# Peptides against a protein of PDB entry 3EFO, part 229

Target 1, 262 residues: chain A of PDB entry 3EFO
Amino acid sequence: SQLADLYKSCETDALINFFAKSAFKAVLHQPLKVIREILVNQTAHMLACYRKNCASPSAASQLILPDSMKVLPVYMNCLLKNCVLLSRPEISTDERAYQRQLVMTMGVADSQLFFYPQLLPIHTLDVKSTMLPAAVRCSESRLSEEGIFLLANGLHMFLWLGVSSPPELIQGIFNVPSFAHINTDMTLLPEVGNPYSQQLRMIMGIIQQKRPYSMKLTIVKQREQPEMVFRQFLVEDKGLYGGSSYVDFLCCVHKEICQLLN

## One batch from the design tools (peptide; made by RFdiffusion4, then SolubleMPNN)

Design b2_p29_3_s4 (from b2_p29_3, 17 letters changed)
Fold by OpenDDE base, seed 4:
Structure b2_p29_3_s4 (fold): chain B 262 residues (1-262), chain A 29 residues (1-29)
Amino acid sequence: as target 1 above (262 residues)
Amino acid sequence: SSLQAALDESFKAASEEAEKKYGIKIVVD
């Protein structure tokens, strides 16, 4: 059917770009709560329509997603939890305004990265490989106290270090003997010059080259206060300021769909 | 791609968690 073909042709990244810009425009005229509700409703309506008109019959306990929209919910949740739509005390008004303005001009690729960051396990780097490490899901569940992770969303770059991150890697990256000696006020990695450091710098460079904006580096130590800011970029987790986890959002979407169809 | 791998992992994990926590089975059709 025409409708089925439409769903098959949908691109989630394009949809998120559209919804983001629409929502961010609406911020000027509507309460944030209303905007978020509209986004949820729109998501539910799209999926309800699919279930009603395109999907095969299924149990009420099932959430049916077309392949083209498989990752729509996770991105939508990221959008809903963005500081522009969900105010956070640690984010200044100016910063929110800035991000809003930037997103309004972002292309599909940029907005995709912006809403769902790259989280890379750096502690497993192969210095002999030029390949970027595979990104992991943006959740605390994938962090390790023994690990070092790089997070980038096109605007910000974070280097997160677990409390038990390997001293040899700390030495390699920062040229200090231990985790405690890491200065989190640094915005640049030191020029240590060893293979691991060079590889990390290369990776950071590659990430930066793909983006139109210069990303400021923030070094984050686990369990220190600045980590709270970092955790807000773990978009699949429950938000500190009212945002849902990815799983809880799926439940929310499912309930909304059921309400529309039942 | 790296992105696809992360998203696949995310989707799989979230699907399992949703079913476990809420009894919602996510099906891609």
Scores: peptide ipSAE 0.740, ipTM 0.971, DockQ to the pose 0.912
Fold by OpenDDE base, seed 1:
Order: sequence, then structure tokens, then C-alpha cells
Structure b2_p29_3_s4 (fold): chain B 262 residues (1-262), chain A 29 residues (1-29)
Amino acid sequence: as target 1 above (262 residues)
Amino acid sequence: SSLQAALDESFKAASEEAEKKYGIKIVVD
């Protein structure tokens, strides 16, 4: 059917770009709460329509997703939690306005990265390999006290260091003897010159490639105050200011679909 | 891609957690 073909042809990255721009435009004339409700409603209606018209009959306890929209819920939740739609005290009005304008001009690839950041385990780097480390899901569950992670969303770049991160890596990156000696006020890594430092710099360069904006680097130590800002970029986790976790959002969508169909 | 790997991991983990926490089974059809 035409409807089935439509769902098969859908691309989540294009959809989220569309929804983001539509929502961010609506901010000018609608309350944020209403905009968020509309987005959830639209998501539920799209998936309810699929279940009703395209999917095989299934138990009420199941959430049925077409393959093309498998990751739509996670991106939609990221959009709903964005500071433009969900205001946060630590984000100024000017910053929200700036981000809104930026997203309005973003292409599909840019918005995809913006809403779901890359989180890379830097502590696993092989200095003899030219391959980038595989990204992991944006959740605190993937962080470790012994690890070092790089997060990037096209606008910001964070280097997160666990309290028990390897001293040899600290020395390699910062040329200091321990975690306690790291200066978090720096926005540039020092030119240490060892293979690990060079590899990290190469990775950062690759991430910066083809991005329209220069990403400022922020050094973050675990358990220090600035980590709270960093954790807001772990988009799958529950937010501090009313944003749901990915799992809780899935539950919300499921319930709304059930209400539409039953 | 690394992005696809992360999203696959995310989907798998979230599906398992949703079933455990809420009894919701996520099915890709």
C-alpha cells in the first residue's frame, strides 16, 4: 500500500530535522508546554497509524515500531529535552535564542549530531590504529570512574575524566602527574607530543571536520560542579528539569498509542 | 558507523529496560 511504502521510505534524521524546525518556529507564538505536547501527540499518532494500518496484530503490551522509525523515539525525546523547548536555569535567554536560530539553519546531518551527541571512550584508544573509537550510547551508564570520554554535539566538545582515570593517560594528555593537577579552565589541550596526545588531537580534528561551527573544548572532572552541565548532554538519562529518560519516554509513547487505539 | 553502533546499543538496552521496568516489549516490524 501507499501508506506502507511511506513508512518504509521514512528517514528518522530527516523527520527529526523537520520536527525540530517546526517546533522551534512555533516557539515564537505558542507556549513551550503546548509545543511539547504537540510533538508527543504527533509521535504517538504516527506510530498508532502504523500499528493500525501496516503492522500485524500484536498484544497490547507490545510497542510496535517500523524499522525506519526504530530510533525516532530517542531523537524525539532529545528534542523534547532541548533547552529551547525545556528551559533550564543554567541556560540564558540569549543562549536559547542562539541555539534556536542555529537549528533553523541546520541540515539533516547537523541536527542529527546536535540532538544526539557522539560519546567516545578515549581511554580505549589504540595509538597504532587510525580508526576512531566506536561511539557509545549517551548515558551515564556507559561512563566509568576509570574512563576518559569525549562528547561532541557539533557546538560543544567535552573531555570528561573519571576520578580514577589512569594517571599515565592524564600525563599523556595534560603533562601533569595526577587528576588533581588538571586545570579545567583550559580550552585547549597542551602540545605534549607523545603518541597518545597526538592521537587524541587527531580524533578531535576529525570530529571538527565538516562541522559548520568551531566547537569549544571544555574539560570536565567527575564530581566537580561543571559535571552537572556535562550530564545534560547525556540525553538518554532523566533530566534535572522535567525531561524524561529514554525508557520513560518509550513508556509514555506506548500509553498514548494505546489510548488512541483502544 | 560508530553512530549506528551507538544507536543500536541504545535501542537494545532501552528495549530490555522497558520490558523489565514496565513490561513493555518493543518489537520492530
Scores: peptide ipSAE 0.740, ipTM 0.971, DockQ to the pose 0.911
Fold by OpenDDE base, seed 5:
Structure b2_p29_3_s4 (fold): chain B 262 residues (1-262), chain A 29 residues (1-29)
Amino acid sequence: as target 1 above (262 residues)
Amino acid sequence: SSLQAALDESFKAASEEAEKKYGIKIVVD
């Protein structure tokens, strides 16, 4: 059917870009709560329509997603949790305004990265490999006290350090003997010059490459105050200020779809 | 891609969690 073809051709990244810009534009004349509700409703309606008209009959306990929209819910949840639509105390009005304006000009690739950051396990780097480490899901569940992670969303770059990060890596990256000696006020990594440092810098460079904005680096130590800000970029997790986890959002969407169809 | 791998992991994990927590079976067709 024509409708089935439409869903098949749908691109989630384009949809998110569209919804983000639409929502962020709406911020000027609609309450945030209403905007969020509209986004949820739109998501549910799209998926309900698919289930009704395109998908095979299924049990009520099933959430049916077209392949093209498989990751729509996670991105939509990220959008809903964005500081522009869901205010957070740690984000100033100016910052929200800034992000709003930025998103309004973002292309599909930019907004995709913006809403779902790259989280890279840096501690697993093979200094002899030219390949970037595979990104992991943006969740605290993937962090480890022994790990070092790089997070980037096109605007911000974080280097997160577990409390038990290997001293040799700390030395390699920061040229300091231990985790405690790391200065988190630094916005640049020192040019230590060893292979690990060089590899990390290369990775950071690659991430920065082709991005329209220069990402400022923030060094984050686990369990220190700035980590709370960092954790807000772990978009799959439940937000501190009302944002749902990815799983909970899936449930929400499912329930909404069921309500629409029953 | 790196992104795809992360998203695949996310989807898989979330699907499993959704089923476990809410009894929702996520089906992709």
Scores: peptide ipSAE 0.746, ipTM 0.972, DockQ to the pose 0.920
Fold by OpenDDE base, seed 2:
Structure b2_p29_3_s4 (fold): chain B 262 residues (1-262), chain A 29 residues (1-29)
Amino acid sequence: as target 1 above (262 residues)
Amino acid sequence: SSLQAALDESFKAASEEAEKKYGIKIVVD
């Protein structure tokens, strides 16, 4: 059907860009709670329409998604949890205003990275490889106390270090003997000059390439206070100041669809 | 791509957890 073809042609990255700009524009004239409700309703309506008109009959316990919108819920959840739509105490009014304005001018690729950050396991780096480490899902479940991770969303860059991160890597990156010696006040990595340091700097350079803004680097040590800020970028997890986990949001969407169709 | 791999992992894990936690089976067609 024509409707089925329409769904097949949809691109989630374009949709989230559209929804983000629409919602961020609405912030000026509507309460945040209402905006969030509208976004959830719009998501549910789109998927309900698909289930009703395009999908084969299925059990009520099933959430039916077209392939083109498979990852729409995760991005929508990221949008709903963004500081522009969900106020956080640690985020200033100026920062919210800044992010709002930035998103309003973002292209599809920029907004995609902005809402769902790139999380890279740096501790697994092959210094002889020219390839970037494979990104992992933005969840605490992929972090490890023995690991070192780089997170970037186009505006911010974080280097997260587990409490048991390898001393040899710490020395390679920071030229200090242990985790305890790492100075988290630094915003630049030292040029140590070893292959690992060079590789990490190369990766950071690649991530920075073709980005319109220079990303500020924040060093984060596990179990220190600044880690709380970092964890807010693990967008699939439940937010500290509100917002659902990815799984809980899927449940929410499913329930809303059921309400629309029954 | 690296991003696609992460998203695929995310979707798979979330689908499994949704079924386990809420009894919701996610079906892609």
Scores: peptide ipSAE 0.742, ipTM 0.971, DockQ to the pose 0.895

Design b2_p29_4_s1 (from b2_p29_4, 18 letters changed)
Fold by OpenDDE base, seed 3:
Structure b2_p29_4_s1 (fold): chain B 262 residues (1-262), chain A 29 residues (1-29)
Amino acid sequence: as target 1 above (262 residues)
Amino acid sequence: AAAEEEARKLQRLADSLAANAKQAELEAQ
């Protein structure tokens, strides 16, 4: 059917870009709470419509999403957790205004990365391989105290270090003997010159490539105060200031869909 | 329960998308 074809042709990245720009425009004349409610409602209605008109009959307890829109709830939750729509004390008014303006001008690819960061387990790097590690889900559950992770969202870059990260990797990246010796005030990695350092720099270069903005690097040690900022980029987790985990958000959307289909 | 199941299904799609993004980055070099 024409409707089924429409849903099959939906591009989640384009949809999230549209929703983001629409919401960020609305911030100027509507309360944040109302905007968030509208976004959830629109998401639920869209998915309910698909289920009603395109999906096979299913039990009310089931949530069936088309393949093209399966990731929509993930990105919608990220949008709802963004500091423009969910104010956070650690984000200044000026910074929030800046991010709003940036998103208003972002293309589909840029906004996708902005709302859902790339999180790379760089401790798994093979220095003899030119292949990048596969990104992991943006959740604390995917971190390891023994690991080192690079996070990038097109505007910021973080190098997160587990408290038990391998000393040999620390030496390779920072040329210091241990975790305790890492200076987190630096915004540039030292030129150590070993294969691991070179590989990491290459990865950082690839991530930065063709991005419209230069990403500032922040070094983050696990369990130190600045990690709180880093954790806000783990967008699938429950936020500190009212943002839902992805699972909780999905449950909320599911309930709303069921109500619409009753 | 339904949400958790859907989340698991989503993981496979997310992994595929991540792989595609990685490939695009490599081709851009």
Scores: peptide ipSAE 0.022, ipTM 0.595, DockQ to the pose 0.049
Fold by OpenDDE base, seed 1:
Structure b2_p29_4_s1 (fold): chain B 262 residues (1-262), chain A 29 residues (1-29)
Amino acid sequence: as target 1 above (262 residues)
Amino acid sequence: AAAEEEARKLQRLADSLAANAKQAELEAQ
């Protein structure tokens, strides 16, 4: 059907860019609560319409989505949790205004990265390979106390270190003997010169490449106070100030879809 | 319960797609 073709041809990244810019423009003249409700409603209606018109009647009990839309709820939840739409006390008015303006000028690729960061398990690096580590989902459940992770969203870069991260990697990256000796005030990695350090720097360079803004590096130790800021970038987790986890959001949307179809 | 099960199914579908998309983006840089 024409509708099926439309849904199959849509690009999730383009949709989230559109919704983000529309919502961020609306912030100037509509209450945040109303904007959030509209976004949730639009998401539910889009998915309900697809299910009703494009899904097989025999599979009506399941929410079947085209591949291009399967990740739409993920990004929509990220948008809903952004500080522009969900005000947080730790974020200043100036910062919210800045982010709003940035997104209004972002292309599709930049906005996609901004709303859903890359999270890379760099403790898995093979210095003998040019292959980059596979990104993991942005959730605490994907972190490891024994791991080291790099997070980037096009504006910020974080190097997160587990409390039990390998001492040999710490030595390789920071040229210090242990986790306790890492200086979290530094914004640049030292030039240690070993293969692991060089590879990490290369990865950071690749991530920075083609991005319009220079990302400042923040080093974060697990269980220290600055980790709270890092946790806000784990966008699939439950937020501290009313933001839903991805799973909770899916449940909410599913209920709304059922109401629309009954 | 039914809603939660459907949510889990969607999560599983999203897992592979999100990982693949991010990996492809990284490799393309």
Scores: peptide ipSAE 0.016, ipTM 0.486, DockQ to the pose 0.067
Fold by OpenDDE base, seed 4:
Structure b2_p29_4_s1 (fold): chain B 262 residues (1-262), chain A 29 residues (1-29)
Amino acid sequence: as target 1 above (262 residues)
Amino acid sequence: AAAEEEARKLQRLADSLAANAKQAELEAQ
């Protein structure tokens, strides 16, 4: 059907950009609660419509989406958890206003990265390879106490270090003997000059490439207070201030879809 | 229970796609 073809050709990134800008515009004249409800409803309606009009009878009981739409709920949840739509005490009014304005001018690629950050396992770097490590999902469940992770969303960059991160990597990156010696007040990595440090800097450069803004680097130690800021970028996890985990969001959307189809 | 199961299925479907998309983005830069 023409509708099926439309859904199959639809790009999730473009949809999220549209929904984000629409929602962020609506913030000026509608309560946040209402905006969030509308977004959830729109998501449910879109997916319900697809199931009703495009799914085969055998698949009617399952939420089967085309590849281009499979991650729509993921990104929608990220949008719903953004500080513009979900006020968080740790985020100032000025910062929320700033982010709102930025998103209103973002292209599809920028908004996609902004809502769902890149999270890279830096501890897996092979200095003999030019390949970048595969990104992991933005959840604490994907972190490791023995690991070092780089997170970037186009505006901020975080280097997260597990409490048991390898001393040799710490030495390689920071030129200090242990985790305890890392200065988290630094915003730049030292010029250590070893292959691992150089490769990390290269990766950071690649991430920064083609981004319109210079990302500030924040060093984060696991279990220290500043880690709470970092955790807010783990968008698939349950938020501290009312944001749903991805799983909880999916359950919510599924219930609404069922209600629409019954 | 049924909703949770479906949610888990969707999560599994999205898992690989999301990871691959991010990887492709990194490689394209």
Scores: peptide ipSAE 0.024, ipTM 0.554, DockQ to the pose 0.067
Fold by OpenDDE base, seed 5:
Structure b2_p29_4_s1 (fold): chain B 262 residues (1-262), chain A 29 residues (1-29)
Amino acid sequence: as target 1 above (262 residues)
Amino acid sequence: AAAEEEARKLQRLADSLAANAKQAELEAQ
């Protein structure tokens, strides 16, 4: 059920909130390399413990995890890829300090959204339905050149447009005839007044609801320079500043688990 | 190779849970 899935996510969300705050406190007193190693080791130890206790003899070679822990590696990788823990010279000290302080005061729901954004395929909207589109995984592999996607992390909101976005949707959202005519300097959508525009605005309102900060909207065209900023929020992909993809992280964790169990 | 295969299996499991959790969150708002 939807409620069961939400509950399972909440347990993981609480753990990530705890690990994030603990790690972000530790950066004041410990080297980043040590902090990252501790987080990876803790992840591996937890998963190894569950495997040892829950694996049946018939599935001894498989990593069997409780449902509440299945998503833990996803969020842990997002935490490890945060600018506070990466501390690349390309990131300003002020930005790291700001994000550190921000997360230190976040509740469980806020930190979950911050580390793992919502990515919504708004090009699939049915204007006759009140149902929200299902979120997709935060990876380039889930984008489409023909699609339009809304991304939100509680601080920023992005409207990403594929190079082959349908002209009718562009007209519906922006009241312009083509992709080339979209002004990316705008921070507010025009009030076009058609059902599609109204539905999109409603969705944006729902996303903004109960968030402590007002999210600024950024319009992003595929293959334009500002897309590089947007891609940093596709947290399951390989990061620009040395963060691993989710798949690479899983391989790393698996190796660590095997070392613990052998 | 074996480690990579197990990692892919874990990814598939995580994919299902993450998708469902995100959907539930949206519907609960």
Scores: peptide ipSAE 0.039, ipTM 0.601, DockQ to the pose 0.072; fails the geometry check

Design b2_p29_4_s2 (from b2_p29_4, 11 letters changed)
Fold by OpenDDE base, seed 5:
Structure b2_p29_4_s2 (fold): chain B 262 residues (1-262), chain A 29 residues (1-29)
Amino acid sequence: as target 1 above (262 residues)
Amino acid sequence: SREREEREKLEFLKLSEEANEKQAKLEEE
């Protein structure tokens, strides 16, 4: 159908860019609550239309998404949890203004990365391969105490280390004997010169490539205070300031869709 | 009750994912 073709041609990244800029423009004239409601409503309407007109018969209890917009809900949730759309006293006016202006100038690719970071399992690196490791979902559930992960959102870069991360990798990256010896105050990785270190630096370089801003590197040890900042970028999890998890948001959207279709 | 709710959410996700996979295949055909 013509409608099915339309959904097939839709790109979630472009939609999110549009929604983000629209919402961030609207904050100047409309209450945040209204803006959030509009975003959820628009999402539900789009998906309800698909469910009604394009989706194959399925149980009403299931959320059916077009393939081209499978990730729309997760991105929308990220947008809704952005500080610009949150009325929290902990967030300064300056920070809100700063992020608002940043997003207003972002292209599609930039905004995509900004709202949904890349989370790469560095501990799985093949030093013989030039391929980037496959990104994992931005959730604590995807982390492991034995793992090392690199997170990047176009503005910040984090290297997260599990408490049980392999000593050999720690040695390879930091040239220290153990997790305890890692200095988290550093903003640059040492040039150790081994293949693993070189590979990691290459990956970081690739991630930084064509990004408009130089990403500051933050080293994060699991269970240390800075991990709280890192966790804010695990966007599929429940937000620190009352934002929903991805799962919770899906349920919310589904309920709204059902209401629209009934 | 909270555990039950979480279980229901997980089931919802699982079933939805399965349905979406089927739908995706149909869209490709």
Scores: peptide ipSAE 0.215, ipTM 0.811, DockQ to the pose 0.801
Fold by OpenDDE base, seed 1:
Structure b2_p29_4_s2 (fold): chain B 262 residues (1-262), chain A 29 residues (1-29)
Amino acid sequence: as target 1 above (262 residues)
Amino acid sequence: SREREEREKLEFLKLSEEANEKQAKLEEE
């Protein structure tokens, strides 16, 4: 249920890094449509080969993935939804160029985090534990109005607060009495000094460790306008600029596999 | 119609996940 359990596949991470760099190089001399088609075809072919030759007998209506490639579709969908591979006028040339250059220089670990962010339920923190909370899937369906979540993709860090987040936690983090009193213009958390605040700061520090870029913190309140930016990082959901949800992409891949096998 | 389609997708996902869990166990053997 959690992608964190599947991150053991180093091979998939390397493949995604390769595919990303290959695709981002290809944009200079090939149409975006062709590049996207190639990526989908490569994904389908790899999975079709497994289904044909390695998978146990199963219903044709089921998508069977090898353990080593369980996360390949989700990362591939994230790659396909990246602004570099989308032909949208809403995306500036500068932004496209910037992200292209960033990915071209990223290592495997950096690209993994970039394409699929960590989303941590901060409201579940055990102040007595040194363990990080288990990451949840990057989808709105995994958020809670009563929750507080930290999202990081190696470049940006967001602290998302539900409209019904506990006042006690708000007080602990921001030293203010309620959700309404939180200043979203701040880029640094106050040093409140209580165990919860200290634990959160520690977690943020751990996330920042070994990252080449200093992640700027953005505080986001649910249902406020800036939340739209945050939602773009919920990569399993439908993309703002026409990208598929993860579920939709899986259905598409399954259909393609069936076509290849018939 | 849209609701039906979404239900079908969810069912597909659920069944696929179950099958994948079984397959994973087989690959570990």
Scores: peptide ipSAE 0.209, ipTM 0.808, DockQ to the pose 0.647
Fold by OpenDDE base, seed 2:
Structure b2_p29_4_s2 (fold): chain B 262 residues (1-262), chain A 29 residues (1-29)
Amino acid sequence: as target 1 above (262 residues)
Amino acid sequence: SREREEREKLEFLKLSEEANEKQAKLEEE
């Protein structure tokens, strides 16, 4: 199932917004470690209650999620991995303060996008379609060296290009003959005027629509230095600052649930 | 080994997904 399907079936976006704001408020008065523990415990508790009272009998080795909370763990992990809740020296106090302030003012839709970015495989675009491509999971495993992906979180927009991106697409987007010729210092796409370029620009426009902030575009080439920044937004991965991958988090939550139910 | 752990995690994920799919169907009924 695609991520989009999970979002459509989930009502946890409001809950995540609540948890985020609550946690970010608590940062002023409680240690980060405690806040993280509370969030994990709350997650485990909710899921444990569901399993105990609502879920069909299943093997203990399986994590059973209610349909309404299917995406709760992934969002919770994203929240836990947010710089506001991380006590890493690499993260400045200013950055924490900034992110905290932003989230405190975000509505449900904004926070959803903020914590879990849209990652769109634009190399598969149908130029005849007005529909957005289906988002993929925010993980390196979903990237392709032959692919071009657009990532947006409401604040930042990244255009990631694989080292083996199709030259015809590169030409279509940038009007240059090859990957090597792409200027990553650009913050705007050229107006090439071909159908593919137009479609991409339209998609970018749609993504930007109804967002409170203008998203800065960063062009990222695979295996170049800026890719490290881009990878920070692949929220299902482990990340650079010691956060858990989504899978690791699920395992952790499952363990906690089992402990609660035993 | 790390590889073993990763395989176990993947298996866990797979099995959980299957179970969740079944559960979702039950909840829709």
Scores: peptide ipSAE 0.203, ipTM 0.805, DockQ to the pose 0.611
Fold by OpenDDE base, seed 4:
Structure b2_p29_4_s2 (fold): chain B 262 residues (1-262), chain A 29 residues (1-29)
Amino acid sequence: as target 1 above (262 residues)
Amino acid sequence: SREREEREKLEFLKLSEEANEKQAKLEEE
């Protein structure tokens, strides 16, 4: 059907960019609650139309998404959880204004990365490979105490280290004997010179490449106070200040869709 | 109750993922 073709041609990243800019513009004129409701309703409406007109027969109890929009909910949730729309108290008004302005000028690719960071398991890095490791979902459930992860959203870069991260990797990256010896105040990785260090630096370089802003590096140890900042970028998890988890959001959207279809 | 709710959410997610996988195959045809 013509409608089915439309959904197949939809690009989620473009939609999110549009919704983000629209919402961030509306912040100046409308209450945040209203803006959030509009975003949810728009999402539900689009998906309801698909379910009604395009989806194959399936159980009504399941959320059926077009392939082209499969990731729309997760990105939408990220948008809804952005500091501009949540107005988290720990973020200054200036910071909110800054992020708002940044997004207003972002292209599709930039906004996609901004709302949903890349989280890379660098502890699995093959030093012989030139390919980036496959990104994992931005959730604490995907982290490992034995792992080391690099997170980037186009503005910030975090190197997260599990409490049980391999000493050999710690040595390779930081040239220190243990997790406890890592200095989290540094904003640059030391040039250790071993293959692993070089590979990591290369990866960081690739991530930084083609980004309009230089990403500040923050080193984060698991279970230390600064990890709280890092966790804010695990966008699929429940937010500290009223943001929903991805699962909760999906349930919400599903309920809304069902209401629209009934 | 909270645990039950979480289990239900996870089940919903799982079943939805399975359904979406089937749907994706159909859309590729």
Scores: peptide ipSAE 0.210, ipTM 0.808, DockQ to the pose 0.766

